# Ledger of designs, part 9: peptides against a protein of PDB entry 3MAZ

Target 1, 99 residues: chain A of PDB entry 3MAZ
Amino acid sequence: VLNPMPACFYTVSRKEATEMLQKNPSLGNMILRPGSDSRNYSITIRQEIDIPRIKHYKVMSVGQNYTIELEKPVTLPNLFSVIDYFVKETRGNLRPFIC
Target 2, 99 residues: chain A of PDB entry 3MAZ as posed
Amino acid sequence: VLNPMPACFYTVSRKEATEMLQKNPSLGNMILRPGSDSRNYSITIRQEIDIPRIKHYKVMSVGQNYTIELEKPVTLPNLFSVIDYFVKETRGNLRPFIA

## One batch from the design tools (peptide; made by RFdiffusion4, then SolubleMPNN)

Design b1_p10_5_s1 (from b1_p10_5, 4 letters changed)
Fold by OpenDDE base, seed 2:
Formats: structure tokens, C-alpha cells, sequence
Structure b1_p10_5_s1 (fold): chain B 99 residues (1-99), chain A 10 residues (1-10)
């Protein structure tokens, strides 16, 4: 049984996530997806500040928390907080992809 | 703002 996940979570690959974001940018620009290892995840984003840019971040399961792999790592208690972090840090530029 | 680390491979 899978516990509740953020609305922008999709069981897709890096490539599929990229295609989803490129195809329907109006639906959002951030996807949470399974990582390479179990219990780990990845965030794929597509920002259009100057030109379209696709980036992928690691979200590592550490104990009961999650650490976003950034220059300065950020540890949060759950995946919902991870999504919230990305939204807030970009002041709304990043929005969860909802289809 | 986000200051990214090396991008994940998957």
C-alpha cells in the first residue's frame, strides 16, 4: 500500500517527465518521480526564465526525512514539504504539474 | 532561489 503522495508525483522516467513538462507547460513545470534507488525520488523541473531549461534534482530518503540535493542540502520531513520548498524558493515560478 | 547540485542521472 502506497501512502498519500503529492499530486505532482508520477511513476515516470526522467525522459517521460521531461516530455510531459514540454508538452503541456500550462499544467505546471515540476514533477516528482521515482529515483534510481528505492525510497529515493527525483524532481524534474522546466523553467522558462530566459530559455527553457530542464533540470533534475535528487531527493534522498534519509531516515524518516528527505534531503534535497542542492549546493546547500535541505532536509524536510516529508515529500509534501519537498514540493512546498521548491514552490516557495522560486516564489511560485515552479508549480506542481497537474494533469 | 535554488542553487542546484550536480543533476541526478535518473
Amino acid sequence: as target 1 above (99 residues)
Amino acid sequence: SLVEAPESSE
Scores: peptide ipSAE 0.191, ipTM 0.836, DockQ to the pose 0.249; fails the geometry check
Fold by OpenDDE base, seed 4:
Structure b1_p10_5_s1 (fold): chain B 99 residues (1-99), chain A 10 residues (1-10)
Amino acid sequence: as target 1 above (99 residues)
Amino acid sequence: SLVEAPESSE
């Protein structure tokens, strides 16, 4: 059985993701996209805490789990949990981009 | 807290 992908997942490049977030900030500020390898992903965010800042994070497939490449790596069971982590850790500042 | 880490190259 094929599991669905998070709603903020788009098959776009780093550049395209950045443009999407800049063009429609009201739709959210976090996008999940394919990484350099087929089983890896990247998270692109656009936060406006002080000034607009674009950042990219690696989400590495490790076995049946995923590890977010942070200063202190976080391993989660699925991509939905990865999105949830970013939302919770920022107390809602980050919201999945829903187009 | 805030999610922080060096930017990826991917």
Scores: peptide ipSAE 0.127, ipTM 0.788, DockQ to the pose 0.412
Fold by OpenDDE base, seed 1:
Structure b1_p10_5_s1 (fold): chain B 99 residues (1-99), chain A 10 residues (1-10)
Amino acid sequence: as target 1 above (99 residues)
Amino acid sequence: SLVEAPESSE
C-alpha cells in the first residue's frame, strides 16, 4: 500500500485549516498543509491548555530531509517523522486531525 | 514539554 503523505495532510489554506480545527476539535488538533513555497509545508495546531490558541509552524524541505522551524530547529527524514515529533514532544497533547 | 516557537506567516 502507498501512503505518501501523513493522514493529517490536507491541501488547505491557513484560514481553512484554522476553521477545520475550530469546527471539529474532537477529530484532532494538528494539520499539515502546503506551505507558501514549493516543497515546503506548514503545521497548524490548536491547543487548549489554558485557552484555545492557534499556532503555525514552518516545515522546510532541506535536501532529502525536513526542518521544523523552532527556536532550536529539528531536522527529520520525512513528514511522518515530523508529525510523530509533534505528538511525542507534547506527550499526546497534539493529535493529527483525521477527517 | 510543549511545542512552542515563533509563528510562521505561511
Scores: peptide ipSAE 0.142, ipTM 0.792, DockQ to the pose 0.426
Fold by OpenDDE base, seed 5:
Structure b1_p10_5_s1 (fold): chain B 99 residues (1-99), chain A 10 residues (1-10)
Amino acid sequence: as target 1 above (99 residues)
Amino acid sequence: SLVEAPESSE
């Protein structure tokens, strides 16, 4: 049985995620997707602080936790917490893409 | 704050 995943998780490639965010920005600007390695993920975001910018972050599975590859790495207990982190860290600027 | 980090290769 597959455990539940965040609503913004989609089995899409980097390119597809980018296209999704660009096509329907009103649905959100953050997608969680499979990483290149098993059990690892990537977060693709589209922020419009000054101009639209697409960025991708690594979310590495480390033991039973997940580490977001940032200048100052952040380790969290689950993927839901990872999504929550991005939302809170940006004070709501980032919102999960809900298709 | 803003989420900043080098872009991933994944």
Scores: peptide ipSAE 0.135, ipTM 0.789, DockQ to the pose 0.390

Design b1_p10_5_s2 (from b1_p10_5, 5 letters changed)
Fold by OpenDDE base, seed 4:
Structure b1_p10_5_s2 (fold): chain B 99 residues (1-99), chain A 10 residues (1-10)
Amino acid sequence: as target 1 above (99 residues)
Amino acid sequence: SLVAAPESSE
């Protein structure tokens, strides 16, 4: 049984994700997308704390879990938790892009 | 804060 993907998941490239976030910032500022490897993902964000900044994070599939490639890596049980982590860590500054 | 590992081409 496969669970659905998070609402902010889109089958887009790094470039496309960046363009989506820039074009419609009111819809959110975080996108989950496929990584270069089949079972890995990437997260693209656009934060406007001081100036608009685009950043990319690797989400690596490790067994049945996922590891966010941060300075201090975080391992979580599913992609929904990954999205939740980004939201909570930024105290709501990051919001999933809902098209 | 969220500090990524070295950037990847992915």
Scores: peptide ipSAE 0.189, ipTM 0.793, DockQ to the pose 0.186
Fold by OpenDDE base, seed 2:
Structure b1_p10_5_s2 (fold): chain B 99 residues (1-99), chain A 10 residues (1-10)
Amino acid sequence: as target 1 above (99 residues)
Amino acid sequence: SLVAAPESSE
């Protein structure tokens, strides 16, 4: 049983996420995936500002919220908000991978 | 602004 998840959530590994983004960049460049620990997640992105760059971020479950492990951590109420943050923060540069 | 932070190994 799994509660509703963002469209870009996939039960894939870091490696698989990277491969997905590299294989079909036109489908988006951001994937939410399970983290190493239960209830935690990771986000894998592939930006092509200058050259293709793959980066991974931690999304930690904190109580009923989620904290994105950034230089200045951002805490949000749900995973949908987490995805929204990445999209808005980059002004659309990051787009959820829809396969 | 852009996403900026030390990336994780998870």
Scores: peptide ipSAE 0.185, ipTM 0.798, DockQ to the pose 0.378
Fold by OpenDDE base, seed 1:
Structure b1_p10_5_s2 (fold): chain B 99 residues (1-99), chain A 10 residues (1-10)
Amino acid sequence: as target 1 above (99 residues)
Amino acid sequence: SLVAAPESSE
């Protein structure tokens, strides 16, 4: 059984995610996508603070939780919380990409 | 604040 995924989750590659964000910046600037390994994910963002910048972050599955690979790692109970973290941490600068 | 961390290779 496949559990519900965040609305900004897309089964796309790193390259495809980058192209999606560049093509339609008005739809959001954050995408959750499959990682290179099963049960792991990646977050691709495109921020336009000074100039457009693309960055990718690893979201590692650890037991029943997920750890965002930051300088100071953050562990959360589910992928919805992961998306919420990115939104709150940036005070709304990051918004889920919604097609 | 802004998200700051080393970028992933995935």
Scores: peptide ipSAE 0.187, ipTM 0.795, DockQ to the pose 0.401
Fold by OpenDDE base, seed 3:
Structure b1_p10_5_s2 (fold): chain B 99 residues (1-99), chain A 10 residues (1-10)
Amino acid sequence: as target 1 above (99 residues)
Amino acid sequence: SLVAAPESSE
């Protein structure tokens, strides 16, 4: 069975992701994209708490799970859980970019 | 709430 990718997944570069988020902030502020290495991904976010801030996180494929490279790493079973983590951890401040 | 490790280079 083929599992679909999260709705905020786009085959874009770091630069393109940044431009997408800056151009249409009303569509969301979080994008999942391919990492520099196969089977790895990156999350690009644009938070506007005080001023707009762009940040990138590594999502490493480890076995059958994924580890978000945070100060204290978090390992989750799938990419959907990864997106959910970012949403919940920020109490909804981060929302998947839906174009 | 989100405390990141050194920002990704990817």
Scores: peptide ipSAE 0.187, ipTM 0.802, DockQ to the pose 0.260

Design b1_p10_5_s3 (from b1_p10_5, 6 letters changed)
Fold by OpenDDE base, seed 5:
Structure b1_p10_5_s3 (fold): chain B 99 residues (1-99), chain A 10 residues (1-10)
Amino acid sequence: as target 1 above (99 residues)
Amino acid sequence: GLVAAPESSE
């Protein structure tokens, strides 16, 4: 099956993503969604390190790569790598939301 | 570790 986008990608708004993560935390805590334009994306996460917290990050399309707007920006070749980065960086704390 | 970054407005 052709899967051009990560499994946790959903065409949802910031609000909808937040609601999805809050409603079904057992399905994962990270969603990739459309950004302000068709070439940019946003990552919405729900971490429970201390207390449940919802945060959103920009994933900007730069040429053929993607830059995660973090304190120390990270540029990766594709969206699958972006998701992988979030998983690895948090040592598995973040997991893609799978419906 | 914790992903540190400013939150997006998008």
Scores: peptide ipSAE 0.210, ipTM 0.801, DockQ to the pose 0.419
Fold by OpenDDE base, seed 4:
Structure b1_p10_5_s3 (fold): chain B 99 residues (1-99), chain A 10 residues (1-10)
Amino acid sequence: as target 1 above (99 residues)
Amino acid sequence: GLVAAPESSE
């Protein structure tokens, strides 16, 4: 039994993620991808509030939880919660990229 | 809002 990954998880690089979001903005604007270390991840987003803005966030595996590297770090129990946090915090502005 | 720590290099 293997737990699934969030639908917006793709085994892509920072560059590839950026290109995906730019190419098909209608499919979503948030991608979860592998980090530099085996158990870490990164989030790439493309928000269009005033102008298109690309940002990257580090998601660190800490014990059985995950910490989003924000000014005020947020620790959550799983990657699904991480995605949920980004969606809720932006009141729906961020949506998982579904290819 | 979402304010990242010094922007991730990953």
Scores: peptide ipSAE 0.223, ipTM 0.806, DockQ to the pose 0.220
Fold by OpenDDE base, seed 3:
Structure b1_p10_5_s3 (fold): chain B 99 residues (1-99), chain A 10 residues (1-10)
Amino acid sequence: as target 1 above (99 residues)
Amino acid sequence: GLVAAPESSE
């Protein structure tokens, strides 16, 4: 199957993404979604380390790459790498939401 | 962990 976008990409709003993650936590806890404007994206996560916490990250298009807006920004070549970064950085705590 | 800049407004 040719998937031009990561499997956890959904054309949903911030609110909808939050509801999806809360309703079916067993399906994953990370969603990639369109940004409010331009060629940018956002990532919504729901981590349950101590208590459930929802967080949102900006993924900005910069030339041919993407920069995750972290305290120390990380630039990666594609959206698949962005998802991979979140998974690896959390040692698998974050998993793409597969509906 | 993942320390974000000011949380996304989008």
Scores: peptide ipSAE 0.222, ipTM 0.807, DockQ to the pose 0.245
Fold by OpenDDE base, seed 1:
Formats: sequence, C-alpha cells, structure tokens
Structure b1_p10_5_s3 (fold): chain B 99 residues (1-99), chain A 10 residues (1-10)
Amino acid sequence: as target 1 above (99 residues)
Amino acid sequence: GLVAAPESSE
C-alpha cells in the first residue's frame, strides 16, 4: 500500500492537535496537520523536558520540497523527511503521535 | 535545537 502521508498526519485544527497530545501523551508528542494554505502544513509538538510546552512550526511547500520555518530554515524533499528531522534533531525526544 | 522563527500562528 502506498502511503503518501506520514502516520502522524491528521486532518485536525491547531486546537484539536493540542488536545490530542495532552489527552494521550503516551501515544506520541508530535502531530502533522494541514496549514492555513493549501499544500502547507504545521507541526504541533508537546515536549515535557521541564514542564509541558506546546509549540507549533510551519512547514511550507516550496516547489517539490518543504521548508521547516525554524530560526535557521531547513529544506527537505518530502514530509516523511520532515518528521524524521524532528525526531533526529531532538535525539528521539519527539515521537510521531500514533493513534 | 528546534527554534521556530517565529512560532507558527497556524
């Protein structure tokens, strides 16, 4: 089966994503969701390093690639790579939310 | 680290 989207992708709003992460933290702490514009996405995370913190990142579609709107932008070839980046960059602290 | 610039409003 061809899966065009990462497993942690859900067609939910910012609010819904936040609630999902808060309600079931054991299922993961990172969700990919639709952005306000077509072909753009957002990443919502809930880290508990010191205290629970919710953060949102923009993932902009640029040509055939995607750019994560970070202090120092990172461009990747697909959404799977975007998820992988978040996992690796946090050394596994972030894990895709799998419901 | 993962520092948003700026944090998403979407």
Scores: peptide ipSAE 0.220, ipTM 0.807, DockQ to the pose 0.238

Design b1_p10_5_s4 (from b1_p10_5, 5 letters changed)
Fold by OpenDDE base, seed 5:
Structure b1_p10_5_s4 (fold): chain B 99 residues (1-99), chain A 10 residues (1-10)
Amino acid sequence: as target 1 above (99 residues)
Amino acid sequence: MLVEAPESSE
Protein backbone atom coordinates (compact mmCIF):
# COMPACT_ATOMS: atom_id res chain seq x y z
CA VAL B 1 0.00 0.00 0.00
CA LEU B 2 1.03 3.65 0.22
CA ASN B 3 4.18 4.46 2.11
CA PRO B 4 3.76 7.00 4.86
CA MET B 5 5.15 10.49 4.58
CA PRO B 6 6.89 12.40 7.35
CA ALA B 7 4.47 13.93 9.83
CA CYS B 8 5.55 17.41 8.77
CA PHE B 9 4.59 16.85 5.17
CA TYR B 10 1.71 18.98 3.94
CA THR B 11 0.40 19.51 0.45
CA VAL B 12 0.75 23.26 0.68
CA SER B 13 2.34 26.01 -1.34
CA ARG B 14 5.39 28.00 -0.34
CA LYS B 15 3.17 30.82 0.80
CA GLU B 16 0.86 28.58 2.79
CA ALA B 17 3.78 26.86 4.49
CA THR B 18 5.18 30.22 5.49
CA GLU B 19 1.85 31.25 6.94
CA MET B 20 1.50 28.00 8.86
CA LEU B 21 4.89 28.39 10.48
CA GLN B 22 4.28 32.01 11.35
CA LYS B 23 0.84 31.39 12.77
CA ASN B 24 1.74 28.52 15.08
CA PRO B 25 5.46 28.55 15.85
CA SER B 26 4.89 26.39 18.93
CA LEU B 27 3.92 23.48 16.70
CA GLY B 28 7.28 23.33 15.01
CA ASN B 29 9.30 25.28 12.50
CA MET B 30 9.87 22.92 9.60
CA ILE B 31 7.52 21.82 6.85
CA LEU B 32 8.05 19.43 3.98
CA ARG B 33 5.96 20.24 0.93
CA PRO B 34 5.65 19.40 -2.74
CA GLY B 35 8.19 20.95 -5.03
CA SER B 36 7.47 22.52 -8.38
CA ASP B 37 8.19 19.23 -10.11
CA SER B 38 6.81 15.79 -9.43
CA ARG B 39 8.85 13.68 -7.04
CA ASN B 40 10.68 16.73 -5.77
CA TYR B 41 10.01 18.50 -2.52
CA SER B 42 10.88 21.62 -0.64
CA ILE B 43 11.61 22.23 3.00
CA THR B 44 10.38 25.47 4.48
CA ILE B 45 11.82 26.51 7.82
CA ARG B 46 11.37 29.37 10.20
CA GLN B 47 14.39 29.89 12.41
CA GLU B 48 14.75 32.51 15.07
CA ILE B 49 18.48 32.63 15.62
CA ASP B 50 18.50 36.41 15.71
CA ILE B 51 15.23 37.38 14.09
CA PRO B 52 12.56 35.24 12.46
CA ARG B 53 13.78 34.05 9.09
CA ILE B 54 11.97 31.95 6.53
CA LYS B 55 14.06 29.84 4.21
CA HIS B 56 13.29 27.20 1.62
CA TYR B 57 15.43 24.29 0.51
CA LYS B 58 15.12 21.92 -2.40
CA VAL B 59 14.91 18.21 -1.83
CA MET B 60 15.50 16.59 -5.17
CA SER B 61 14.53 13.06 -6.01
CA VAL B 62 17.57 11.37 -7.48
CA GLY B 63 17.07 7.77 -8.35
CA GLN B 64 15.81 6.08 -5.23
CA ASN B 65 17.34 8.70 -2.96
CA TYR B 66 16.88 12.36 -2.15
CA THR B 67 19.43 15.11 -2.31
CA ILE B 68 19.09 18.19 -0.16
CA GLU B 69 20.43 21.15 -2.05
CA LEU B 70 22.77 22.70 0.46
CA GLU B 71 26.18 24.29 0.15
CA LYS B 72 27.41 20.76 0.54
CA PRO B 73 24.67 18.55 -0.90
CA VAL B 74 23.47 15.68 1.23
CA THR B 75 21.96 12.55 -0.23
CA LEU B 76 19.71 10.38 1.88
CA PRO B 77 17.63 7.24 1.30
CA ASN B 78 14.20 8.59 2.17
CA LEU B 79 12.24 11.63 3.29
CA PHE B 80 12.26 10.57 6.91
CA SER B 81 16.03 10.70 6.80
CA VAL B 82 15.82 14.14 5.23
CA ILE B 83 13.77 15.42 8.13
CA ASP B 84 16.10 13.73 10.58
CA TYR B 85 19.06 15.42 8.94
CA PHE B 86 17.60 18.87 9.42
CA VAL B 87 16.82 18.14 13.05
CA LYS B 88 20.25 16.72 13.83
CA GLU B 89 22.21 19.25 11.82
CA THR B 90 20.61 22.05 13.79
CA ARG B 91 20.92 20.16 17.05
CA GLY B 92 17.20 20.30 17.57
CA ASN B 93 16.66 23.90 16.54
CA LEU B 94 14.49 22.70 13.71
CA ARG B 95 11.49 20.61 14.69
CA PRO B 96 8.85 19.09 12.42
CA PHE B 97 5.67 21.13 12.28
CA ILE B 98 2.96 18.95 13.72
CA CYS B 99 -0.62 20.17 13.72
CA MET A 1 25.91 23.78 12.14
CA LEU A 2 23.03 25.86 10.90
CA VAL A 3 21.30 24.74 7.75
CA GLU A 4 22.14 27.20 5.04
CA ALA A 5 22.09 27.32 1.27
CA PRO A 6 20.57 29.33 -1.55
CA GLU A 7 16.83 29.43 -1.18
CA SER A 8 14.69 27.23 -3.35
CA SER A 9 12.61 28.64 -6.14
CA GLU A 10 9.97 26.02 -5.48
Scores: peptide ipSAE 0.113, ipTM 0.788, DockQ to the pose 0.392
Fold by OpenDDE base, seed 4:
Structure b1_p10_5_s4 (fold): chain B 99 residues (1-99), chain A 10 residues (1-10)
Amino acid sequence: as target 1 above (99 residues)
Amino acid sequence: MLVEAPESSE
């Protein structure tokens, strides 16, 4: 049994993710990508609340779950839930980048 | 509430 990855997951670097979001903002503003270590990930976002802002968040594998490294860490059961969290917390401001 | 946190290094 293999779990699929979220549609906004791309095997790209921090730089590439930033370029993708800047080039096609209409396709979404959130990308999930590999972290510096295997089994860890990073979320790159490009929000346009006031001005365009690029930010990166760590998503760490903790046991069978994932912890988003925020001021108040959030632990979720899978990467789909991680993406959902970002969407919900921003009331839809963040949307997965679908290329 | 906005998702905010210090930028990661990864």
Scores: peptide ipSAE 0.118, ipTM 0.778, DockQ to the pose 0.416
Fold by OpenDDE base, seed 1:
Structure b1_p10_5_s4 (fold): chain B 99 residues (1-99), chain A 10 residues (1-10)
Amino acid sequence: as target 1 above (99 residues)
Amino acid sequence: MLVEAPESSE
């Protein structure tokens, strides 16, 4: 039985996530998806600051927490907090993709 | 601001 997941979580590949964000930008610009290893995830974003840019971030399961791999790593207690971090850090520029 | 690290492989 799976625990609740953020609304922007989809069991899609990197390529599929990219296509989703490009096809329907009005629905949001951030997707959480399975990572390359079990219990790990990846965040795919599409920001349009200057030109559209797709970027991918690793979210590593570490014990009972999750660490976002950034230049300065950020560790959070759950995936909901991970999504919240991306939203707050960008002052709302990033929004969960809701399909 | 997000300071990205090396992008994920998958």
Scores: peptide ipSAE 0.118, ipTM 0.793, DockQ to the pose 0.254; fails the geometry check
Fold by OpenDDE base, seed 2:
Structure b1_p10_5_s4 (fold): chain B 99 residues (1-99), chain A 10 residues (1-10)
Amino acid sequence: as target 1 above (99 residues)
Amino acid sequence: MLVEAPESSE
């Protein structure tokens, strides 16, 4: 009944996601996790462009789509597209965390 | 490029 989730999805808290990314940066730097509300999600990233920076983004379920809360919101049809968006927009800087 | 919004509390 359940559709597959992106490989970087983990049922972890904001804090746990941060710790995962900090502990094993070689495994990736992007995690998809449950949001504070059901059917919503959050993306936690750890970029090391100049210095390590942890950031969190909202991925809101809107109808049959998902909207990434950015300065200019982006709406996509599924969570796989959400992950793809983060990878492509950063030209590979962000990579899904595969534990 | 990724144009981020303020960090979420979630």
Scores: peptide ipSAE 0.130, ipTM 0.775, DockQ to the pose 0.283

Design b1_p10_6_s1 (from b1_p10_6, 4 letters changed)
Fold by OpenDDE base, seed 3:
Structure b1_p10_6_s1 (fold): chain B 99 residues (1-99), chain A 10 residues (1-10)
Amino acid sequence: as target 1 above (99 residues)
Amino acid sequence: IPELLLEKSF
């Protein structure tokens, strides 16, 4: 079974993702996008706690799982769980960008 | 909430 991609997945570049988030912050502040290699991805976020801050995170395919490259890496079973992690870890501060 | 900022970025 091939699951669909998370709703915040877009086939965009780092720059494009940044522009999307800046242009329409009300639609969300987190985008999943293709990484540099097949089966790898990146997360781009735009947090506005004090000032707008853009950050990017590697999501590496490791076997049948995905590892988020954080100070303490987090391994999850699928991309939906990756998105969920970012939402929960930030207590809702991060929300998937839904165009 | 500053403590909820994800730090590592590339």
Scores: peptide ipSAE 0.286, ipTM 0.826, DockQ to the pose 0.597
Fold by OpenDDE base, seed 4:
Structure b1_p10_6_s1 (fold): chain B 99 residues (1-99), chain A 10 residues (1-10)
Amino acid sequence: as target 1 above (99 residues)
Amino acid sequence: IPELLLEKSF
């Protein structure tokens, strides 16, 4: 029995995630997806601050925690916390993509 | 400015 995954998690590629976000921006602008290695993930975002910009971030599984690869790495206890971090840090600019 | 509002990406 696997633990639940965040609602914005989709088993899609980088390209597919980008297409999803571009096609339906009203549904959210952040997707969590599988990384190239097992137990690792990637976050794809589409922010519209000045112009639309696509960005990707690595979420590395380290022991029982996850580390977001940022200029100043952030380690969190679970994927839900990872999503929360992105939402909170951007003051709501980022919102999970809910299809 | 928060990092997530910058250019960083992989």
Scores: peptide ipSAE 0.260, ipTM 0.824, DockQ to the pose 0.710; fails the geometry check
Fold by OpenDDE base, seed 2:
Structure b1_p10_6_s1 (fold): chain B 99 residues (1-99), chain A 10 residues (1-10)
Amino acid sequence: as target 1 above (99 residues)
Amino acid sequence: IPELLLEKSF
């Protein structure tokens, strides 16, 4: 039995996520995807401020929480909070990819 | 706006 996942979660590779974001930028610019390890995830973003920039972030499972690998790491209780953090921190520049 | 960017990437 799986718990609900954020709407922008897709079982896609790094390359596939990049292609999704590039193909349909109007649908959002942030994807959560499986990481290289079982309980870890990655986030792929396509920020378009001056020019489009693709970036990837590790979301590491630590106990019952998740740590976003940033310059200053941020630990949150669930993946929904992780997505919320990216949205809030960028003042809405990042939006979950919904298709 | 630099503070709105998430720079670290892998």
Scores: peptide ipSAE 0.287, ipTM 0.825, DockQ to the pose 0.633
Fold by OpenDDE base, seed 1:
Structure b1_p10_6_s1 (fold): chain B 99 residues (1-99), chain A 10 residues (1-10)
Amino acid sequence: as target 1 above (99 residues)
Amino acid sequence: IPELLLEKSF
């Protein structure tokens, strides 16, 4: 049994996440999904600034925290904080996909 | 630009 997860978490593949974001962009543009390894996750986003761009980010479990693999890595205490980081950093451009 | 802040991807 999983602990409470962010609302934009879905047990989907990279491909499925991409399709979800493309099909219903009005519902949000950010999905959290299982990673290839246990206790790790991935973020898939679809930003439409100039043209639609799909990107994926690793969220690695490190001890009791999570590290987002960015050019400048960011470590946060839980997955809710991870989602919050993406929202705040982009000043609301990224929004969790709520189906 | 928000996209540039999160450029790294896999």
Scores: peptide ipSAE 0.283, ipTM 0.829, DockQ to the pose 0.581

Design b1_p10_6_s2 (from b1_p10_6, 4 letters changed)
Fold by OpenDDE base, seed 5:
Structure b1_p10_6_s2 (fold): chain B 99 residues (1-99), chain A 10 residues (1-10)
Amino acid sequence: as target 1 above (99 residues)
Amino acid sequence: IPSLLLEPSD
């Protein structure tokens, strides 16, 4: 039993997440998924600025917060904030995958 | 819009 998680969270692998985003791009282009054998998570996105590009980001659990592994790391209080960050940072280009 | 950068995780 999991506590409330962002709507775009799915218990899927990197490959499955990629397939989900490719199959139904109209449902969103960002998925939050469990990290590989850890308490951490990963964000998979599919942006179509020029051509479709799949990228993955590590979301590391640090204490009671989460740090997004970026060129300049960003630490946030919860996973909802992590999703919000990706949406706002891209001015809406990234949208949580909702099915 | 600043580009989001980093390598993939499993």
Scores: peptide ipSAE 0.097, ipTM 0.779, DockQ to the pose 0.463
Fold by OpenDDE base, seed 2:
Structure b1_p10_6_s2 (fold): chain B 99 residues (1-99), chain A 10 residues (1-10)
Amino acid sequence: as target 1 above (99 residues)
Amino acid sequence: IPSLLLEPSD
């Protein structure tokens, strides 16, 4: 089956994403969601390294690519690559939330 | 395990 969006994409708000991650941490700790009011997206994560920490990142549509808003921005060709980046960059600490 | 550097959140 053709899957146009990453499995961890949910049409939820920032608050809802946070609640999902807090409620079922065993299902993953990373959610991709729609931007507040644009074609852009946001990534919400809940890392538990020392204590649970919620963070939100902007994923901006730039031309045919996507740029993750980080101290050192990272531009990737598609949303699947964006998810892959978060997983690899954290060496597996971040895992897509699969409900 | 490396942590991601933050930017102003959405």
Scores: peptide ipSAE 0.104, ipTM 0.743, DockQ to the pose 0.535
Fold by OpenDDE base, seed 4:
Structure b1_p10_6_s2 (fold): chain B 99 residues (1-99), chain A 10 residues (1-10)
Amino acid sequence: as target 1 above (99 residues)
Amino acid sequence: IPSLLLEPSD
């Protein structure tokens, strides 16, 4: 049985995630989604600091941990921590999309 | 807020 996934996890494509964030920005601006064809995941965000900007990040399964593909990779123990990292790193600017 | 990545990846 699968453990619970973060609230902002949706089985959607890159395109669908982008559309979700654009359509209802008040519900949050960060989505966790399945990777293309692997056990990995992707994070799609829509920050609106100056203008709306969509970005995608790879979250790779490495052993029992997950590594966020950043300029300086960050490895965390679970997907909840991954979401937490994005929230904290942006000082709350990023918020999980909840619908 | 600084960019976490130079360009999108998936």
Scores: peptide ipSAE 0.087, ipTM 0.752, DockQ to the pose 0.488
Fold by OpenDDE base, seed 1:
Structure b1_p10_6_s2 (fold): chain B 99 residues (1-99), chain A 10 residues (1-10)
Amino acid sequence: as target 1 above (99 residues)
Amino acid sequence: IPSLLLEPSD
């Protein structure tokens, strides 16, 4: 049984997430999806700063927390905080995809 | 505008 998930969570593949973001950019540019391993997740983003760029990030379940795999890893208490981090870090450039 | 630079991963 899953606990409540962020609104931008979808049970989609990497490819499907990319297509969703490309097809409806007005709905947001960030998706949370299942990772390749159980209890892990991935974030797919599509930023349009200079040109459209798709990137994916690992969100690893570590104990009771989650760690975003970055050059300087960031550990947060829940998936909602993970989404919040991406929004704040980009000063609102990234917004959760709401379908 | 800040952007995330990490290369694509799983």
Scores: peptide ipSAE 0.106, ipTM 0.782, DockQ to the pose 0.557

